# Peptides against a protein of PDB entry 1MQS, part 115

Target 1, 223 residues: chain A of PDB entry 1MQS
Amino acid sequence: ILKMLFLNKDLNNNDNITTITDDIFNQQEIIWKVLILDIKSTATISSVLRVNDLLKAGITVHSLIKQDRSPLPDVPAIYFVSPTKENIDIIVNDLKSDKYSEFYINFTSSLPRNLLEDLAQQVSITGKSDKIKQVYDQYLDFIVTEPELFSLEISNAYLTLNDPKTTEEEITGLCANIADGLFNTVLTINSIPIIRAAKGGPAEIIAEKLGTKLRDFVINTNS

## One batch from the design tools (peptide; made by RFdiffusion4, then SolubleMPNN)

Design b2_p21_2_s3 (from b2_p21_2, 11 letters changed)
Fold by OpenDDE base, seed 1:
Structure b2_p21_2_s3 (fold): chain B 223 residues (1-223), chain A 21 residues (1-21)
Amino acid sequence: as target 1 above (223 residues)
Amino acid sequence: SSIAKFMDKTKELYELIEKYR
């Protein structure tokens, strides 16, 4: 889902965290986008992301696909909707009306061949195929769970990190250990997290390290 | 650990578009 919100760009370990956003996974310039959902995808997004997370991902506005939406011809749109004839027709109508600058279409499940052909046929008639930048099927496989609190049980972590006599090397080492622990936790949970950390301290260092580890992992598992 | 498996259909779409033109 996060990848989708960033226009399905590959995550690189060398990507710099932007100073513009608090999104650890976003090392690129923020592109403001419109997010278009249906009832099913709204439920999915709500279960995984907070409203603030959408903003951090560059979502300026989100709307239901069946709602009357104002044209934003200079703004790219992300569709995250069910693969239905109705949704395809609406997308094509939006394309015909130049409602958005670019169309990034993400279906919540596998798009049947017949619907793909229908989409292609309709788009061909519009002559505006160049505005469709991406079409993806998304096979969602995640577990929605209630938030839980846990501890890595590292002795004197707080004291070490807040002692002015602690060396930078010691802090860095401890942060690395914490990040490793968190990484292992994430793998155990089998869900990619949204990372939130206070700025200007050890928490930020940990968050950056964790982000890097997660990106590397995603790259390696998708290879 | 992935939340979703993504399948890129973009190329296939464009191939089909050309077919219908």
Scores: peptide ipSAE 0.525, ipTM 0.862, DockQ to the pose 0.369
Fold by OpenDDE base, seed 3:
Structure b2_p21_2_s3 (fold): chain B 223 residues (1-223), chain A 21 residues (1-21)
Amino acid sequence: as target 1 above (223 residues)
Amino acid sequence: SSIAKFMDKTKELYELIEKYR
């Protein structure tokens, strides 16, 4: 999702998340964008990102695709919507009306061939194909449900952890804070979790710290 | 694993656009 908000730069260059964040931090100016969602994608975004996170990603405004939206002809738009005929028609209409300066289209699932052809045909008629900068299918391999999701409300954690300019000390400090937050959450839930984390990054550091805290806690409570 | 898979359809779209032009 964050990759999408940063115009999928890593996909074109086989760059990792660190490269994306490096580019963001090296940018002198924030590129403001409009985010267009549908009901399904709104739920997805809301489960992962907060309003403040969107602002930090350069999203000036977000709206539903079916809602009346004001023209912003000098502002690029990111669409994150279901691959339906209705949504395609709306996107094309927005293109025809020059509603935005550039169009970055991300479908929430696989775009069927017939709809891709329909999109192509309609866009060809408009003569404004140059405004469509990207089209992606977004295959979300994770489902975040409300009961299984919580936030530690740590601002810019992702950016800080992935910024190449961030010092090891800052990373370690942030990881400690995250581990503390997770530990407190575990205590609140009153259940000892199985911890799984990717190796070789901040996630592993956090997992190790959390594991240590939990082990210490168990030892101290059983003693 | 919160892995999102992304498929770039941009090139394919432009190829199709040219076909209809």
Scores: peptide ipSAE 0.524, ipTM 0.867, DockQ to the pose 0.392
Fold by OpenDDE base, seed 4:
Structure b2_p21_2_s3 (fold): chain B 223 residues (1-223), chain A 21 residues (1-21)
Amino acid sequence: as target 1 above (223 residues)
Amino acid sequence: SSIAKFMDKTKELYELIEKYR
């Protein structure tokens, strides 16, 4: 998230948020920018960052994407929103109206190919593609509740996994979903974890699935 | 670095933009 706020510059992930923001704030000129969020990303940002962190990252104003926002044509904008048709349309409209000087688009999860194509098509029509500086998939399908704790916000996951009446298919499906969420989390953290899970239950299944995904990812990214 | 590259869709977007021009 901090990396995103600093326009996806390389940051030392070993430092805490405060140290990172302080170091950057003190060492270089802050680029002031607007942060555009949706409901989901607002919750995520609020759980991870303090108001002071946003300020130190150069965020002058943050607002919801669906809100009526004043034009700031000389200010770059960071979008951190869900990859939806609606959000894409709004971003393109903002682009058309020259609402901001530059557009740094970060989607909270993977952008489907069809939506990427739609974005491309719409942007091509505007003739303002040069204003789009970055497009990233952030893969944030989690909420940070504590410094070392996060949640995938999957309702009744524990109950489902521990209910004797739950079918194997349901368990497998849920484990897959959890593994996907964890995988996305790992991608967002930008660190390959050591996976620890209890043996003999759903946690082990999830760990195996996640491990496979991570291995596959590493292989694909190093090739 | 590899994760960041994977998540960066900028190049792909521009390639598509050129395709649709």
Scores: peptide ipSAE 0.528, ipTM 0.858, DockQ to the pose 0.686
Fold by OpenDDE base, seed 2:
Structure b2_p21_2_s3 (fold): chain B 223 residues (1-223), chain A 21 residues (1-21)
Amino acid sequence: as target 1 above (223 residues)
Amino acid sequence: SSIAKFMDKTKELYELIEKYR
């Protein structure tokens, strides 16, 4: 998250959030930016950062993407939003209207190829591609609740997985979603975990799916 | 380093933009 707020520059990850923000604030020129969020990313950021952290990162204003936002054509914007068609359309509309000077787009999870193509196509029509400075998949679809505990905030996941009326297809789908979220978390933390899961239940299914994803990722990144 | 590269879609976007021009 901090990396994103500093336009995806390399940060020293050995320090706590406060130390990082203080160091950057004191040592680097502050670029004032607007932060555009959605409901999910707002919750995520709020769980990790304090208002003071945002200020130290140069965030002067933060708003929801669906809110009516005033144009700030001389101010760069950081988008941290879900990879949806709706959000892409809004971003492109903001681009068309010259709402901000520069666009740093960070998606909270993996952007599907079709949506990337859609974004590209729409941006190509605007003729303002030069304003889009960055597009990143941040893979941050979790909320930090305490120092070493996080939640994917999937509604009623526990209830669904433990409800006898839940179909196998529903369980499989939910487990896949959870595994995707965990995978994204691993990528965000940049550390390969030792997976521990109870046997004989959804946790095992999730663990297997996650393990496969991690193995595939390692193979693909090392090639 | 590999994760950062994987997460950066900027280059791909620009390549696609050129395709649609």
Scores: peptide ipSAE 0.529, ipTM 0.856, DockQ to the pose 0.706

Design b2_p21_2_s4 (from b2_p21_2, 10 letters changed)
Fold by OpenDDE base, seed 5:
Structure b2_p21_2_s4 (fold): chain B 223 residues (1-223), chain A 21 residues (1-21)
Amino acid sequence: as target 1 above (223 residues)
Amino acid sequence: SSIDKFMDKTKELYELIEKFK
């Protein structure tokens, strides 16, 4: 998240958020930016960063992507939003209207190929592709609740997984979604975890799915 | 990191943009 706020420059990740923001604020010229969020990313950001942290990172204003926003044609914008067709369309519209000087797009999870192609096609039509400086997948499908703890904020997961009326297919689907969220978390923290799960339940299913995803990822990145 | 490279879609986007021109 901090890397995103500093336009994906390399940061010393060993320091806490406050130390990083303080050091940058004191040592470097602040580039003032607009941060554009959606409901999901707002929750994520709020769980990790304080308002003062955003300010120290050079975020002068933050708004929801679906809200009416005033044009700031001389200010670069950071989008941190879900990879949806709706959000892509809004970003492109903002591009068309020259709402900001530069566009740094960060999706909260993996952008499907079809949506990437759609974005490319629409941007091509605008003739303003030069304003798009970066596109990243940040893979943040989690909310930090406590130190060393986080939640995927999947509604009614416990109830669904423990309801006798829930079908095997529904359980499998939910477990897959949870595994995806955990996978995204692993990518975000840039470390391979040791997976521990209770045996004989949904946790084991999730662990297996996550393990498979991680193995596949390692193979694909080393290839 | 290898993960950061994987997450960067900028180059791919521009390649696609050129194809649509």
Scores: peptide ipSAE 0.522, ipTM 0.865, DockQ to the pose 0.704
Fold by OpenDDE base, seed 1:
Structure b2_p21_2_s4 (fold): chain B 223 residues (1-223), chain A 21 residues (1-21)
Amino acid sequence: as target 1 above (223 residues)
Amino acid sequence: SSIDKFMDKTKELYELIEKFK
């Protein structure tokens, strides 16, 4: 997995993850990347990597492949997803739309020949094959831990956020507090989250704020 | 605790792309 995060460069796997990331971080300029996951790969990543590991590997943003993602045409993307027709179609659509600068595709298991051919056919039509830098399939032995549930226990948060009499200022303030709580939780658990939020409401505001905090943290730790 | 085995499919992909052009 670390090899994947460093664009499949050769790594000395005899050392622990922390040592490897520290050495690379100190020796080379960090290439910032987007990490695109699915449900299965999210569990895999969470089982073997910590927040600091991902940050040191240059992962600035991570999201689910099925989520709407903003274009980052100057940023390389790492896909770590299941080898399915659906995921391949999404990757190709991202390629067509120039969503990222470079595409590093890593499948979580063996890629069937028929799907490889399908990918090739679709990519050939786009005329943008040069943007696909790598394609790997992976065979992973790992332990997936059970997810943990928690609450920030903020009193009347739901009522406040859904009361039409609540002012925008009050909503913004509460959302900021929630985002701070979530950020602290992420750091405490030392596991990078996939952020999911309903669109068009306070949840989206919270998600955006949390994302910003995480990115800012990366910048500050690298300064 | 994690063992990673990788298979590079990049060359094969590009060969197929050329075939389909």
Scores: peptide ipSAE 0.498, ipTM 0.866, DockQ to the pose 0.346
Fold by OpenDDE base, seed 2:
Structure b2_p21_2_s4 (fold): chain B 223 residues (1-223), chain A 21 residues (1-21)
Amino acid sequence: as target 1 above (223 residues)
Amino acid sequence: SSIDKFMDKTKELYELIEKFK
């Protein structure tokens, strides 16, 4: 996984992930990247890596492949996703739309020949094959740990957010507080979050704020 | 590492891309 995050470059043979990331962080130029995941790969990464590891690897943003993602045409992307027709179609669509500057594709398991051919055929039509820098199959020999469920235990948060008498300013303030709490939690537990929120409500506001905080933290830590 | 096995498919992909052009 670490090798993937560093664009499949040869890593120093250190047994400790933290040591590896520290060494790379200190010795090599950090390339800022976007990490695109699916549900399976998210669980895998979360079981092996910490937030700090991703930051040290230059991962500024990570998102689910099926989520709406903003274009970052000047930023390279690492895909770590299941070898499915659906994911291939999404990757090709991202390529067509120039969503990222470069594409490093890592499949979580063996890519069948028919899917590889499909990918090749679709990419050939786009005329943008030069943007695909790498394609790897991966086999992970470990068991993914179960996710942890936690609560911020903010009193009456749900009630306040759903009370029609609550003002927009109050909602915004509460959302900011929740986002701060989540941010602190993420840093404390050193776990990589995948942010999911319902659209059109306070949850979306919280998600956006949290995402911004995490990105800002990454930028500031690397400065 | 024993944790991750990788197979580089990049070359094969490009060969196929050229075939489809």
Scores: peptide ipSAE 0.522, ipTM 0.868, DockQ to the pose 0.347
Fold by OpenDDE base, seed 4:
Structure b2_p21_2_s4 (fold): chain B 223 residues (1-223), chain A 21 residues (1-21)
Amino acid sequence: as target 1 above (223 residues)
Amino acid sequence: SSIDKFMDKTKELYELIEKFK
């Protein structure tokens, strides 16, 4: 997330947010930009970052994508929003209207191919593709509630996993979903974790699945 | 990082844009 706010520049992930923002703020000129969010990403950002962090990251103002926003044609914009048709249409409309100088688009989760194509098609019509500087998938499938605590917000996961009536298939499916969410979380935080899980239960299954996904990812990205 | 490259869709977008032109 913080990396996104700095236009996806390389940041040292081993430092806390405050240290990172302080270092950047003190070492280089801040690029002022607008942050456009949706409801989901607002919750995430609010949980992870303080107002001061946003300021230090050069965020002049943040607003909801569906809100009426004043044009700032000389200011770059960071979009951090869900990959939906609606949001894409709004972004394209903002592009058409020259609402901002540059567009850094970060989707909170994987952008489906069809939506990517739709975005491309619409942008091609505008003739303003040069203003789109970046498009990233952030793969944010979690809600950060505390600095070191997050939730995938999977309803009834605990109950399902601990219900003796739950079938093996259901458990396996749920574990897979959880592992996917955790994997996406790992991608978002850009850090490969040491996985720890209780043995003998669903947590172990999840850990194994996640481990496999991470290993596969590392292999595929390093090749 | 390898993760960043994985999440970067910019190139794909531009390739698609060219196809739609």
Scores: peptide ipSAE 0.522, ipTM 0.862, DockQ to the pose 0.670; fails the geometry check

Design b2_p21_3_s1 (from b2_p21_3, 12 letters changed)
Fold by OpenDDE base, seed 2:
Structure b2_p21_3_s1 (fold): chain B 223 residues (1-223), chain A 21 residues (1-21)
Amino acid sequence: as target 1 above (223 residues)
Amino acid sequence: MEEKLKKLLEDYEEQQKLFLS
């Protein structure tokens, strides 16, 4: 996984993940990149890496492949996804739309020959094959048991956030509490969250607060 | 097929063979 995050370059150290990330962070220039995941690969990464590890690897943004993603045409992207026709089609569409500057494609397991040929054919038609820098199989068959659903046990949170009588200050305060709870959950589980929130509501506020907390935590732990 | 893409596919196939070996 770490090799993938560093564009499959040879890592010189056989040390633990923390030592490897620290050494790379100190010795090499960080290339900032986007990480695109699916549900399976998210679980895999979350079981092995911490949020701080991703940042040390130069991952500025990580998102699900099926999510609407903003174009970052000047930023290279790492795909770590299941070898499916659906994911291939999405990658090709992202290529067509110039979503990113470079494409490093990593499959979670072996890609069947027919799908590889399909990928090659579609990429060739785009005329943008030069943007495809790597195609790898990572062969990471990790069965990760991650909670699909959890509760922060905050009483009446939904009611409070949706009550027209609730003040903006109360909403902001509650959102901060929720963000704190999520932050603590992330630290406890030692997982890397992909934050997705609806725009224009409390969920967006929570997402922003959580994102800030995670970034601040990483900065402070590296300092 | 563009030459660069062909090379990438060949490299990929070679990696697969090495893994299955």
Scores: peptide ipSAE 0.028, ipTM 0.654, DockQ to the pose 0.134; fails the geometry check
Fold by OpenDDE base, seed 3:
Structure b2_p21_3_s1 (fold): chain B 223 residues (1-223), chain A 21 residues (1-21)
Amino acid sequence: as target 1 above (223 residues)
Amino acid sequence: MEEKLKKLLEDYEEQQKLFLS
């Protein structure tokens, strides 16, 4: 996994993840990149890496492949996804739209020949095959059962957030409390979250606060 | 896989150029 995050460059396999990331972070220029995952690969990554490990590996943003993602045409992207027709189509669409500068495609298992040919054909039609820098099978079949649902048990949160009489200060305060709870949850389960929030509401505020907390935590832990 | 894909891509691109010419 770490090799993949460093664009499949040779790494010293005798060191633990922390030592490798620390050494690379301190000795080499970090290439900042986007990590694109699916549900299965997210579980795999979360089981092996901590939030700090991703940042030390130069992953500034990570997202689900099916999620609406903002274009970053000057940023390279690492795909780590299941070998499915759906994922292939999405990757090709991202290529067509020049969503990223470079595409490093890593499948969780072997890609069938028919899908490889389909990928090749579609990429050829785009005329942008030069942007695909790598295609690898990582053969990572790690199944982690994660809780699908949890509650912070904050009383009347829904009512408070949806009441038109609630002040901005009250909403901000509640959002901060929710973000704290989520942050603690992330630390407890030692998973790397992909944050999704509706725009224009309290969910966005919570997402921003949580993101800030996670970033600050990583910075302070490295320091 | 990468080498196979590159070859396939090159083949398809060549075919496409011929078709569009």
Scores: peptide ipSAE 0.027, ipTM 0.618, DockQ to the pose 0.060
Fold by OpenDDE base, seed 1:
Structure b2_p21_3_s1 (fold): chain B 223 residues (1-223), chain A 21 residues (1-21)
Amino acid sequence: as target 1 above (223 residues)
Amino acid sequence: MEEKLKKLLEDYEEQQKLFLS
């Protein structure tokens, strides 16, 4: 997995994940990347990596392949997804729309020949084959873990955030408190979350604040 | 896989050129 996150560069596998990420983070300029997952690959990554590991590997954003994603035309993308016709079509659509600068495609298992031919055909039609930098099969153990439900126990949070009489200052303050709670939870769980937030509302503000806190944490712990 | 894909892409590109000519 770490090799994939570093664009399949040769890494010393004799060291633990933390040592590898720390050494690379301190010695080389980090290439920031987007990580595109599906449900299956999310479970796989969460079983192996910590939140800090993703950040140290240069993952700036991670999301599900079926989610609507904002274009980042100057950012390379790593796909780690199941070898399905649906995922192939989505990748090709992302390629057509110039959603990312480069495409590093990693399948969770072997891609069958018929799907490889389909991928090749569709990519050829786009005329953008140069953007596909890598296509690999990953052979990783799949571990299914049960998710945990929790509450931050903030009274009337929904009402406050949705009341038209609430001031922007009040909303910002509440969002900060929620982000702090989520941050602490993430660190406690020591697993990689997929953050989903509705656009144009408090949820987006919270998601941005949470992302910033996670990045700041990594910087401060390495200092 | 990467080499296989590249070869396939090249083959398809050649076929497209022939089709459009």
Scores: peptide ipSAE 0.026, ipTM 0.608, DockQ to the pose 0.059
Fold by OpenDDE base, seed 4:
Structure b2_p21_3_s1 (fold): chain B 223 residues (1-223), chain A 21 residues (1-21)
Amino acid sequence: as target 1 above (223 residues)
Amino acid sequence: MEEKLKKLLEDYEEQQKLFLS
């Protein structure tokens, strides 16, 4: 996934995600990009990467492919989506409309030959094939499950929190819901956790809310 | 089909073969 976010450049696979992103962030000029996902690929990315990882990879904005997206004609786009006719049609439409400056297309799994031919045919008709810089199959049609990871099963939380079209009220509301879920989890585990969150994003908001809830709970139970 | 697009598609196919090998 990180390799994809860096436009499939060679990355040292032996390093931790954080180390890789930090090293790249410090050593190279960040190319800001838009990341276009679908529901399935969102789940995949969310299972592997944190919001800060995307930012460090130069992802300024991420959106669902089916959502209305504002044109950013001077910004390159990374598509990471399922190999479906619907997604192909949307990509081609985005190409026709000059929605982005460059198109880096990554499919989550193998694209059938008939769909590949369809993509090629449609792109050829547009006369804008020069804007397509990459077409890759990442073979990342899976959700990484880690033993130390649990889910609150909040649908599209990652996308909602990082979509620039999401209102502050929506973010605040979602963060509150997440904090509530985490709080309930903590109560169930019956252990006060050390909270670590990335600064400057929704994670910090959630951490603050959770911290407040925990403090209030401890005060109220010890009284 | 533009040559560039053809190349991209060929690269894609090659990638698939490599993954399946």
Scores: peptide ipSAE 0.097, ipTM 0.724, DockQ to the pose 0.124; fails the geometry check

